# Peptides against a protein of PDB entry 7SID: the designs that were tried, part 8

Target 1, 151 residues: chain A of PDB entry 7SID
Amino acid sequence: LHMYLMLLKELPGEEYPLPMEDVLELLKPLSNVCSLYRRDQDVCKTILNHVLHVVKNLGQSNMDSENTRDAQGQFLTVIGAFWHLTKERKYIFSVRMALVNCLKTLLEADPYSKWAILNVMGKDFPVNEVFTQFLADNHHQVRMLAAESIN

## One batch from the design tools (peptide; made by RFdiffusion4, then SolubleMPNN)

Design b1_p9_1_s4 (from b1_p9_1 with N6K)
Fold by OpenDDE base, seed 1:
Structure b1_p9_1_s4 (fold): chain B 151 residues (1-151), chain A 9 residues (1-9)
Amino acid sequence: as target 1 above (151 residues)
Amino acid sequence: SLPSSKLLE
């Protein structure tokens, strides 16, 4: 886990995008890691903070690419799971802050949620619709972060 | 691709 997280942390980000092939390789173990550590608040926060680089890379890629769609799907699966557990009040505010940052980045890349759609338990939830729910978060810092992201 | 639901199991 440590090695994997270190690799995610060292990603160049939006200014220096990674090849999509590299993004896909990084995403392969992500779902498993998230599943194993979903109850660990610190690990979840770290994961969400680090995968922000992946989101930035996806936003700059050609949306018509098959590899891009694959990467988007894998990433959205993970984000959807974190969001669902958030709705079930499984995460403290610091984890929710990290999740909002991920959602913000998705909205910057896809403001109208053309591809940024979370599928959870067989239902589709556009990220722009999901994001607005954080405006009513129980923690003031989460509400503020969400509000600052759209205004 | 793995659905989100499986991450919640």
Scores: peptide ipSAE 0.091, ipTM 0.782, DockQ to the pose 0.564
Fold by OpenDDE base, seed 3:
Structure b1_p9_1_s4 (fold): chain B 151 residues (1-151), chain A 9 residues (1-9)
Amino acid sequence: as target 1 above (151 residues)
Amino acid sequence: SLPSSKLLE
């Protein structure tokens, strides 16, 4: 886990996008890691903070490629799972803050949720609709972050 | 793609 998280931490920023092939390789183990540590708040927060770089890379890539669609699907699956567990009140505010930042980055790339759609338990949830729900979050810092993101 | 349910198991 620590080695994997270290690799995610060292990802370059938005100014230096990764090749899509590298993004795919980093995403492959992510679902398993998230599943194994879904009950660990600190690990989940760390994962969500680090995958921000992945989201930024996806937004700058050619969405017409098969690799991009694959990476997009893998990422949305992970975000959907975190969203679902958030709705079940499984995560503290700091994890929800990190999730909001991920959703914000997705909306910057896809403001109208054309492809940014979370499929959870067989149902589709557009990210723009999911994002607005954080405006009513129980924690004031989460509400503030969500409100700032739409301005 | 992998379903979200896989992470919820």
Scores: peptide ipSAE 0.095, ipTM 0.785, DockQ to the pose 0.609
Fold by OpenDDE base, seed 2:
Structure b1_p9_1_s4 (fold): chain B 151 residues (1-151), chain A 9 residues (1-9)
Amino acid sequence: as target 1 above (151 residues)
Amino acid sequence: SLPSSKLLE
């Protein structure tokens, strides 16, 4: 876990996007790691904070390429799972804060949710609709973060 | 695409 988290931490952001091949390799173990540590709030927060760099890379890529679509799908699967567990009240506010930051970054790249769609349990949830639900979050800091991200 | 359900098991 720690080795993987170190790799995620060192990912460059929007200013220095990674080759899509590198993004794909980093995403391959992500779902397994998230599954193993889904009950650990600190690990989940750390993962979500680090994958912000991946989201930024995806937003700068050509979505028409097969590799981009593959990477996008793998990432959205993970975000969808975190969203679902959030709806089931499994995560504390600090994890939800990190998730909102990921969703914010997705909306910056795709404000109309043309491709930013979470598929959870066979149902599709556009990120723009998912994001608005955090405006009504029980924790004031989460609501504030969501509200600040609209403009 | 991967199913989100895998992370929820």
Scores: peptide ipSAE 0.093, ipTM 0.782, DockQ to the pose 0.635
Fold by OpenDDE base, seed 4:
Structure b1_p9_1_s4 (fold): chain B 151 residues (1-151), chain A 9 residues (1-9)
Amino acid sequence: as target 1 above (151 residues)
Amino acid sequence: SLPSSKLLE
C-alpha cells in the first residue's frame, strides 16, 4: 500500500501528463486497493488526496484514445464507489472533503460532465450534479470547501 | 468495464 500511494503521489500534474499507458498501469491496482481499505478512513482520505494527480493527467489526455476512455472508466468507477459509500454515511467529513477535491478537479477538466459521469449500481450520475450535493453537506467545512470551489 | 458493485462488496 505504501509504495502504491507513493507512486500515486509522485504523478505529475496537468503540466506534464504521463503517457496513457503508464496511467493505466497505475490505475490497475486502484480498485483492489480501494476495496480492501474502504473501511479505513485514513487510508481512504490518503488515496483520494493522491488520485488528484490522476484526474489532472486524464484532463490533458486525448479523448479520442481508447486508452483514455479506459483510464477514465477505471477512475470513475472508484470515485463512484467512494461517493456511494458517502451517501450511505460511511465516511467522516475529512474523507468527504478529499472526495470534494477530486470532484472539483474532475469539473475543472470536464465542466459539463461530458465524460465525468459516475455509474453506480447501474445508474449514471453526472459529476456536476453530484458535486452540488456537497453544498448541502452536514459538516460546515465540507460545505465551505464545496462553495469555495465554485469561486 | 469494471462494475462499481465489485468495490462495494
Scores: peptide ipSAE 0.087, ipTM 0.778, DockQ to the pose 0.609

Design b1_p9_2_s1 (from b1_p9_2 with P1S N6K)
Fold by OpenDDE base, seed 4:
Structure b1_p9_2_s1 (fold): chain B 151 residues (1-151), chain A 9 residues (1-9)
Amino acid sequence: as target 1 above (151 residues)
Amino acid sequence: SLPSSKLLE
C-alpha cells in the first residue's frame, strides 16, 4: 500500500501528463486497493488526496484514445464507489472533503460532465450534479470547501 | 468495464 500511494503521489500534474499507458498501469491496482481499505478512513482520505494527480493527467489526455476512455472508466468507477459509500454515511467529513477535491478537479477538466459521469449500481450520475450535493453537506467545512470551489 | 458493485462488496 505504501509504495502504491507513493507512486500515486509522485504523478505529475496537468503540466506534464504521463503517457496513457503508464496511467493505466497505475490505475490497475486502484480498485483492489480501494476495496480492501474502504473501511479505513485514513487510508481512504490518503488515496483520494493522491488520485488528484490522476484526474489532472486524464484532463490533458486525448479523448479520442481508447486508452483514455479506459483510464477514465477505471477512475470513475472508484470515485463512484467512494461517493456511494458517502451517501450511505460511511465516511467522516475529512474523507468527504478529499472526495470534494477530486470532484472539483474532475469539473475543472470536464465542466459539463461530458465524460465525468459516475455509474453506480447501474445508474449514471453526472459529476456536476453530484458535486452540488456537497453544498448541502452536514459538516460546515465540507460545505465551505464545496462553495469555495465554485469561486 | 469494471462494475462499481465489485468495490462495494
Scores: peptide ipSAE 0.087, ipTM 0.778, DockQ to the pose 0.596
Fold by OpenDDE base, seed 3:
Structure b1_p9_2_s1 (fold): chain B 151 residues (1-151), chain A 9 residues (1-9)
Amino acid sequence: as target 1 above (151 residues)
Amino acid sequence: SLPSSKLLE
């Protein structure tokens, strides 16, 4: 886990996008890691903070490629799972803050949720609709972050 | 793609 998280931490920023092939390789183990540590708040927060770089890379890539669609699907699956567990009140505010930042980055790339759609338990949830729900979050810092993101 | 349910198991 620590080695994997270290690799995610060292990802370059938005100014230096990764090749899509590298993004795919980093995403492959992510679902398993998230599943194994879904009950660990600190690990989940760390994962969500680090995958921000992945989201930024996806937004700058050619969405017409098969690799991009694959990476997009893998990422949305992970975000959907975190969203679902958030709705079940499984995560503290700091994890929800990190999730909001991920959703914000997705909306910057896809403001109208054309492809940014979370499929959870067989149902589709557009990210723009999911994002607005954080405006009513129980924690004031989460509400503030969500409100700032739409301005 | 992998379903979200896989992470919820």
Scores: peptide ipSAE 0.095, ipTM 0.785, DockQ to the pose 0.595
Fold by OpenDDE base, seed 1:
Structure b1_p9_2_s1 (fold): chain B 151 residues (1-151), chain A 9 residues (1-9)
Amino acid sequence: as target 1 above (151 residues)
Amino acid sequence: SLPSSKLLE
């Protein structure tokens, strides 16, 4: 886990995008890691903070690419799971802050949620619709972060 | 691709 997280942390980000092939390789173990550590608040926060680089890379890629769609799907699966557990009040505010940052980045890349759609338990939830729910978060810092992201 | 639901199991 440590090695994997270190690799995610060292990603160049939006200014220096990674090849999509590299993004896909990084995403392969992500779902498993998230599943194993979903109850660990610190690990979840770290994961969400680090995968922000992946989101930035996806936003700059050609949306018509098959590899891009694959990467988007894998990433959205993970984000959807974190969001669902958030709705079930499984995460403290610091984890929710990290999740909002991920959602913000998705909205910057896809403001109208053309591809940024979370599928959870067989239902589709556009990220722009999901994001607005954080405006009513129980923690003031989460509400503020969400509000600052759209205004 | 793995659905989100499986991450919640």
Scores: peptide ipSAE 0.091, ipTM 0.782, DockQ to the pose 0.551
Fold by OpenDDE base, seed 2:
Structure b1_p9_2_s1 (fold): chain B 151 residues (1-151), chain A 9 residues (1-9)
Amino acid sequence: as target 1 above (151 residues)
Amino acid sequence: SLPSSKLLE
């Protein structure tokens, strides 16, 4: 876990996007790691904070390429799972804060949710609709973060 | 695409 988290931490952001091949390799173990540590709030927060760099890379890529679509799908699967567990009240506010930051970054790249769609349990949830639900979050800091991200 | 359900098991 720690080795993987170190790799995620060192990912460059929007200013220095990674080759899509590198993004794909980093995403391959992500779902397994998230599954193993889904009950650990600190690990989940750390993962979500680090994958912000991946989201930024995806937003700068050509979505028409097969590799981009593959990477996008793998990432959205993970975000969808975190969203679902959030709806089931499994995560504390600090994890939800990190998730909102990921969703914010997705909306910056795709404000109309043309491709930013979470598929959870066979149902599709556009990120723009998912994001608005955090405006009504029980924790004031989460609501504030969501509200600040609209403009 | 991967199913989100895998992370929820």
Scores: peptide ipSAE 0.093, ipTM 0.782, DockQ to the pose 0.623

Design b1_p9_2_s2 (from b1_p9_2 with P1S N6L)
Fold by OpenDDE base, seed 3:
Structure b1_p9_2_s2 (fold): chain B 151 residues (1-151), chain A 9 residues (1-9)
Amino acid sequence: as target 1 above (151 residues)
Amino acid sequence: SLPSSLLLE
């Protein structure tokens, strides 16, 4: 886990995007890692903080590529799962803060949710619609972060 | 139709 997280942390930012092939290789084990540690709040927070780099890389890539679509799908599956578990009140505020940051970064890359759509249990939820739900979060810091992100 | 615990798998 720690070695994998280090690799995610070392991803270059938006200024120096990775080839999509490299992004895909890093995403392949992600769902399994998240599933294994889904009950560990600290690990989930760390994962969500690190995958911010993946979102930045996706935003700089050609959306017409098959590899890009594959990477988007894998990433959105993970984010959708975290969002779903958040709705079931499985995560503390610090994890929700990290998730909001991921959603914020997605909206920066795709403001109109053209591709940033979460599919959860067979239903589609555009990220811009999902994001607005955090404006009503029970924790004041989450609400503040969400409000800050849209202005 | 999937349990929440299986969404990431």
Scores: peptide ipSAE 0.042, ipTM 0.720, DockQ to the pose 0.162
Fold by OpenDDE base, seed 5:
Structure b1_p9_2_s2 (fold): chain B 151 residues (1-151), chain A 9 residues (1-9)
Amino acid sequence: as target 1 above (151 residues)
Amino acid sequence: SLPSSLLLE
């Protein structure tokens, strides 16, 4: 786990995005890691903070490529899982803060949620609609982060 | 990658 997290941490920022092929290879084991550690708040927070770099890479990529679409799908699957567990009140505020930052970055790249759509249990949830729900989060810091992200 | 349904179960 820690070796994988180190790789995620060393991802370049949006200033120097990785080739989509490299992003795709890094995403392949991610769903398994998230599933295995879904009950660990600290690991989930760390993962969400690190995949923020992946979100930035996806936002700057050409969505017409097959590898980009594949990477998008794998990433959105993971975010959808975190979103679902958030709705079931399984995550503390610090994890939700990290999730909001990921959603914010997605909306910066796709403000109308044309491709940023979470599919959870066979149902589609546009990220812009998902994001607005955090304006009513139970924790004040989460509400503030969500409000600042849209203003 | 695992589908969303398997991540949630």
Scores: peptide ipSAE 0.045, ipTM 0.728, DockQ to the pose 0.454
Fold by OpenDDE base, seed 2:
Structure b1_p9_2_s2 (fold): chain B 151 residues (1-151), chain A 9 residues (1-9)
Amino acid sequence: as target 1 above (151 residues)
Amino acid sequence: SLPSSLLLE
């Protein structure tokens, strides 16, 4: 876990996007890591903070590329899982804060949720609609972050 | 990657 997290931490941001091949390789173990540590709030927060770089890379890529679509799908699967567990009240506010930041970055790249759609339990949830729900979050800091992100 | 359903188990 720690080695993987260190790798994610060192990912370049939007200013220096990674080759899509590298993004795909990094995404391969991500679902497994998230699944194993889904009950650890600190690990989940750390993962979500680190994958912000992946989101930024995806936003800079050509969405018509097969590799880009593959990377999108793998990433959205993970975000969808975190979203679902959030709806089930499994995560504390600090994890939800990190998730909102991920969703914000997705909306910056795809404000109309053309491709940013979470599939959870066989149902589709556009990220713009998902994001709006955080405006009514029980924790004031989460509401504030969501509200600031819209403007 | 694992389906969302598997992550939720």
Scores: peptide ipSAE 0.044, ipTM 0.727, DockQ to the pose 0.512
Fold by OpenDDE base, seed 4:
Structure b1_p9_2_s2 (fold): chain B 151 residues (1-151), chain A 9 residues (1-9)
Amino acid sequence: as target 1 above (151 residues)
Amino acid sequence: SLPSSLLLE
């Protein structure tokens, strides 16, 4: 886990995007790792903080490539899972803060949710609509973080 | 990789 998280942390941002093939290789284990540690708040927070780099890379990629679509799909599946568990009140505020940051980054890359759509349990949820829900989060800091993204 | 259904369990 620690080695994998280190690799995620070292992933270049939008200034130096990785080849999509490399991004895909990093994403392959991600779902398994997230599933295994889904009940560990600290690990989930760490994962969410590190995958911000993945979003930044995806934002600079060619949207027409099959590899880009594949990477987007794999990433969005993971984000969707975290969001779903958040809706089920499985995560403390600090994890939700990290998730909001991921959603913010997604909206920066795709403001109109052209590709940033979460598919959860067979239903599609555009990230811009998902993000709006955090404006009504029970925790003050989460609401503030979400609100600051609008200004 | 695990399907979405397994991630959500």
Scores: peptide ipSAE 0.043, ipTM 0.723, DockQ to the pose 0.428

Design b1_p9_2_s3 (from b1_p9_2, 3 letters changed)
Fold by OpenDDE base, seed 5:
Structure b1_p9_2_s3 (fold): chain B 151 residues (1-151), chain A 9 residues (1-9)
Amino acid sequence: as target 1 above (151 residues)
Amino acid sequence: MLPKSLLLE
């Protein structure tokens, strides 16, 4: 786990995007890692913070590439799971803060949710609609973060 | 993909 998290942390920023093939390889084990540590708030927060680099890379890539669509699918599956568990009140505010930052970055790349759509239990949820729910979050810092993201 | 059963816990 620690080695994997370190790899995610050391990803290049927006100035030097990774090849999509490399991003895809890093995302392959992510769903399994999230499944194993879904009840560990610190690990979940760390994962969400580190995958911000992945979101930035996905937003700058060629959308017509098969590898891009595959990487987007792998990423959105994980985000959808975290969102669903958030709706079930399984995560503390710091994890929700990290999730909102991921959603914010997705909306910056895809404001109209053309591809940023969460599929959870066979239903589609556009990220722009999901994001607005955090404006009514129980924690004031989460509401503030969501509000500043749309202003 | 994350198993659906894990989302219902």
Scores: peptide ipSAE 0.036, ipTM 0.723, DockQ to the pose 0.235
Fold by OpenDDE base, seed 1:
Structure b1_p9_2_s3 (fold): chain B 151 residues (1-151), chain A 9 residues (1-9)
Amino acid sequence: as target 1 above (151 residues)
Amino acid sequence: MLPKSLLLE
């Protein structure tokens, strides 16, 4: 886990985007790691903070390639899982804040949720609609973070 | 709780 998280942390991000092939390699173990540590709040927060680099890379890529769509799908599966567990009140505010940051970054790349759609339990949820729900989060800091994107 | 199968690919 430590080595994997270190790799995610060291991603260049938006300024120096990685080849999509490299992004895919980094995403391959992500869902499994998230599943194993889904009950650990600190690990989940760390994962969400580090995958911001992946979102930034995806936003700078050509969205027409098969590899891009594959990367988007793998990433969105993970975000969807975190969001679903958030709806079930499984995460503390600090994890939710990290998730909001991921969603904000997705919206910067895809403001109208053309590709940023979460599929959870067989249903589709556009990220822009998902994001607005955090404006009503029970924790004031989460609401404030979400509100920054609309002001 | 979300099943592990939804997180695993």
Scores: peptide ipSAE 0.032, ipTM 0.696, DockQ to the pose 0.181
Fold by OpenDDE base, seed 2:
Structure b1_p9_2_s3 (fold): chain B 151 residues (1-151), chain A 9 residues (1-9)
Amino acid sequence: as target 1 above (151 residues)
Amino acid sequence: MLPKSLLLE
């Protein structure tokens, strides 16, 4: 886990995007890691913070390529899982803060949710609609972060 | 679609 998290943390940001094939290789084990540690708040927070780099890489890539669509799908699967568990009140505010940051970054890349759509239990939820729910979050800091992102 | 394993409590 530690080694994998280090790799995620050291991913180049928006200024220096990775080749999409490298992004795909790093995303492959991510769902499994999230599944194993879904009950660990600290690990979940760390994962969400580190995958911000992946979102930034995806945001400036060629959206028409097969590799881009594959990477989008793998990433959105993970975000959808975290959102679903958030709705079930499984995560503390610090994890929700990290999730909001991921959603914010997605909306910066795709403000109209053309591709940023979460598929949860066979249903599609556009990220722009998902994001607005955090404006009514029970925790003050989460509401504040969401409100700052809307403006 | 989300794997069922990610949704289990």
Scores: peptide ipSAE 0.037, ipTM 0.723, DockQ to the pose 0.399
Fold by OpenDDE base, seed 3:
Structure b1_p9_2_s3 (fold): chain B 151 residues (1-151), chain A 9 residues (1-9)
Amino acid sequence: as target 1 above (151 residues)
Amino acid sequence: MLPKSLLLE
């Protein structure tokens, strides 16, 4: 786990996006890692903070390739799972803060949720609609972070 | 419950 998280942390930012093939390689084990540690708040927060780099890479990539669609699907599955558990009140505010940052970055890349759609339990939820729910979060810092992203 | 893809433990 620590080695994998270290690799995620060392990813280049938006200024130097990774090739989509590298993004896919990093995403392959992600769902398994998230599943195994879904009850660990610290690990979940760390994962969400590190995958911000993945979102930035996805936003700068050509959306026409099969690899891009595959990467988007794998990433959105993970984000959807974290959102689902958030709705079930399984995560503390610091994890929700990290999730909001991921959603914010997705909206910067796809403000109208043309491809950024979470499929949870067989239902589709556009990220722009999901994001607005955090404006009513029960923790003031989460609401503030969400509100900052609207302007 | 998580989606099937994230229920691996």
Scores: peptide ipSAE 0.034, ipTM 0.697, DockQ to the pose 0.349

Design b1_p9_2_s4 (from b1_p9_2, 3 letters changed)
Fold by OpenDDE base, seed 5:
Structure b1_p9_2_s4 (fold): chain B 151 residues (1-151), chain A 9 residues (1-9)
Amino acid sequence: as target 1 above (151 residues)
Amino acid sequence: SLPKSLLLE
């Protein structure tokens, strides 16, 4: 786990995007890691913070490529799972803060949620609609972060 | 695909 998290942390920022092939390789084990540690708040927060680099890379990528669509799908599946567990009140505010940051970055790349759509239990949830719900989050810092992101 | 166990209670 620690080695994998280190790799995620060492990803280049938005200034130096990774080749999509490298992004795909990093995403392959992600769903399994999230599943194993879904009850660990610290690990979940760390994962969400580190995958911000992946979100930024996906946002700048050519969406016409097969690899980009594949990476986008794998990433959205993971985000959808975190969203689902958030709706079930499984995560503390710090994890939700990290999730909001991921959603914010997705909306910056796709403001109208043309491709930023979470599929959870066979149903589609556009990220812009999902994001709006955080304006009514129980924790004041989450509400503030959500509000600052749209203003 | 995400493991089904991630979505379970």
Scores: peptide ipSAE 0.040, ipTM 0.724, DockQ to the pose 0.320
Fold by OpenDDE base, seed 3:
Structure b1_p9_2_s4 (fold): chain B 151 residues (1-151), chain A 9 residues (1-9)
Amino acid sequence: as target 1 above (151 residues)
Amino acid sequence: SLPKSLLLE
């Protein structure tokens, strides 16, 4: 786990996007890692903070390639899982804040949720609609972060 | 619970 997290931490920012092939290789084990550590709040927070780099890379990629669509699908599946568990009140505020940051970055790349759609339990949830729900989060810092992201 | 796609294989 630590080796994998260190690799995610050292990813270049949006100024220097990774090749899509590298993004795919990083995403392949991610769902399993998230599943294994889903009950560990600190690990989940760390994962969400690091995948911000993945979102930035996806936002600058050509959406017409099969690899890009594959990467989008794998990433959205993970975000959808964290969203689902958030709705079930499984995560503390710091994890939810990290999730909001991911959603914010997605909306910067896709403001109208053309491709940023979470599929959870067979239902589709556009990220822009998901994001607005955090304006009513029980924790004031989460609400403030969500509100700051809109304006 | 997590979606089926995120369960360990």
Scores: peptide ipSAE 0.040, ipTM 0.716, DockQ to the pose 0.261
Fold by OpenDDE base, seed 2:
Structure b1_p9_2_s4 (fold): chain B 151 residues (1-151), chain A 9 residues (1-9)
Amino acid sequence: as target 1 above (151 residues)
Amino acid sequence: SLPKSLLLE
């Protein structure tokens, strides 16, 4: 886990995007790592903080390429899972804040949710609609973070 | 729990 998290931490941001092939290789084990540590709040928060770099990379890529679509799909599956567990009240506010930051970054890249769509339990949820739900979050810091991201 | 798509393979 620590070795993998170290690799995620060192991902370049929007200014220096990784080749899509490298992004795909890093995404391959991500779902398994998330599944294994889904009950560990600290690990989940760390993962969500690190995958912000992946979102930034995806936002700067050619959306028409097969590799981009594949990477988007793999990433959105993970985000959808975290959102699903959030709706089931499985995560504390600090994890939800990290998730909101991921969703914010997605909306910056895709404001109209053309590709940023979460598929959860066979149903599609556009990220812009998902994001608005955090405006009504039970924790004031989560509501504030979501509200700050709207304007 | 996580959706089936994120379960350990």
Scores: peptide ipSAE 0.041, ipTM 0.718, DockQ to the pose 0.254
Fold by OpenDDE base, seed 4:
Structure b1_p9_2_s4 (fold): chain B 151 residues (1-151), chain A 9 residues (1-9)
Amino acid sequence: as target 1 above (151 residues)
Amino acid sequence: SLPKSLLLE
């Protein structure tokens, strides 16, 4: 886990996008890691903080590539899972804050949710609509972070 | 829980 998280953390951002093939290789274990540690709040927070780099990298990729669509899909599935568990009140505020940062970054890359759509239990949820829900989060720090992200 | 697609097989 530690080595994997380090790799995620060291991903180049928008300045130097990785080849999509490399991004895909890094995304392959992600669902398994998230599944294994889904009940560990600290690990989930760390994962969400580190995958910010993945979002930044995906935003700079060629959207016409099949590999790009594949990578986006794999990533969005994971984010959708975290959001789903958030709706079920499974995550503390610090994890939700990390999720908000991921959603913010997604919106920076895709402001109109052209590809940033969460599919949860067979239903589609555009990230821009998902994000607004955190403006009404039960925890004040989450609301503040969401509000600050708009500014 | 997580969607079935994310569960360990």
Scores: peptide ipSAE 0.039, ipTM 0.714, DockQ to the pose 0.234

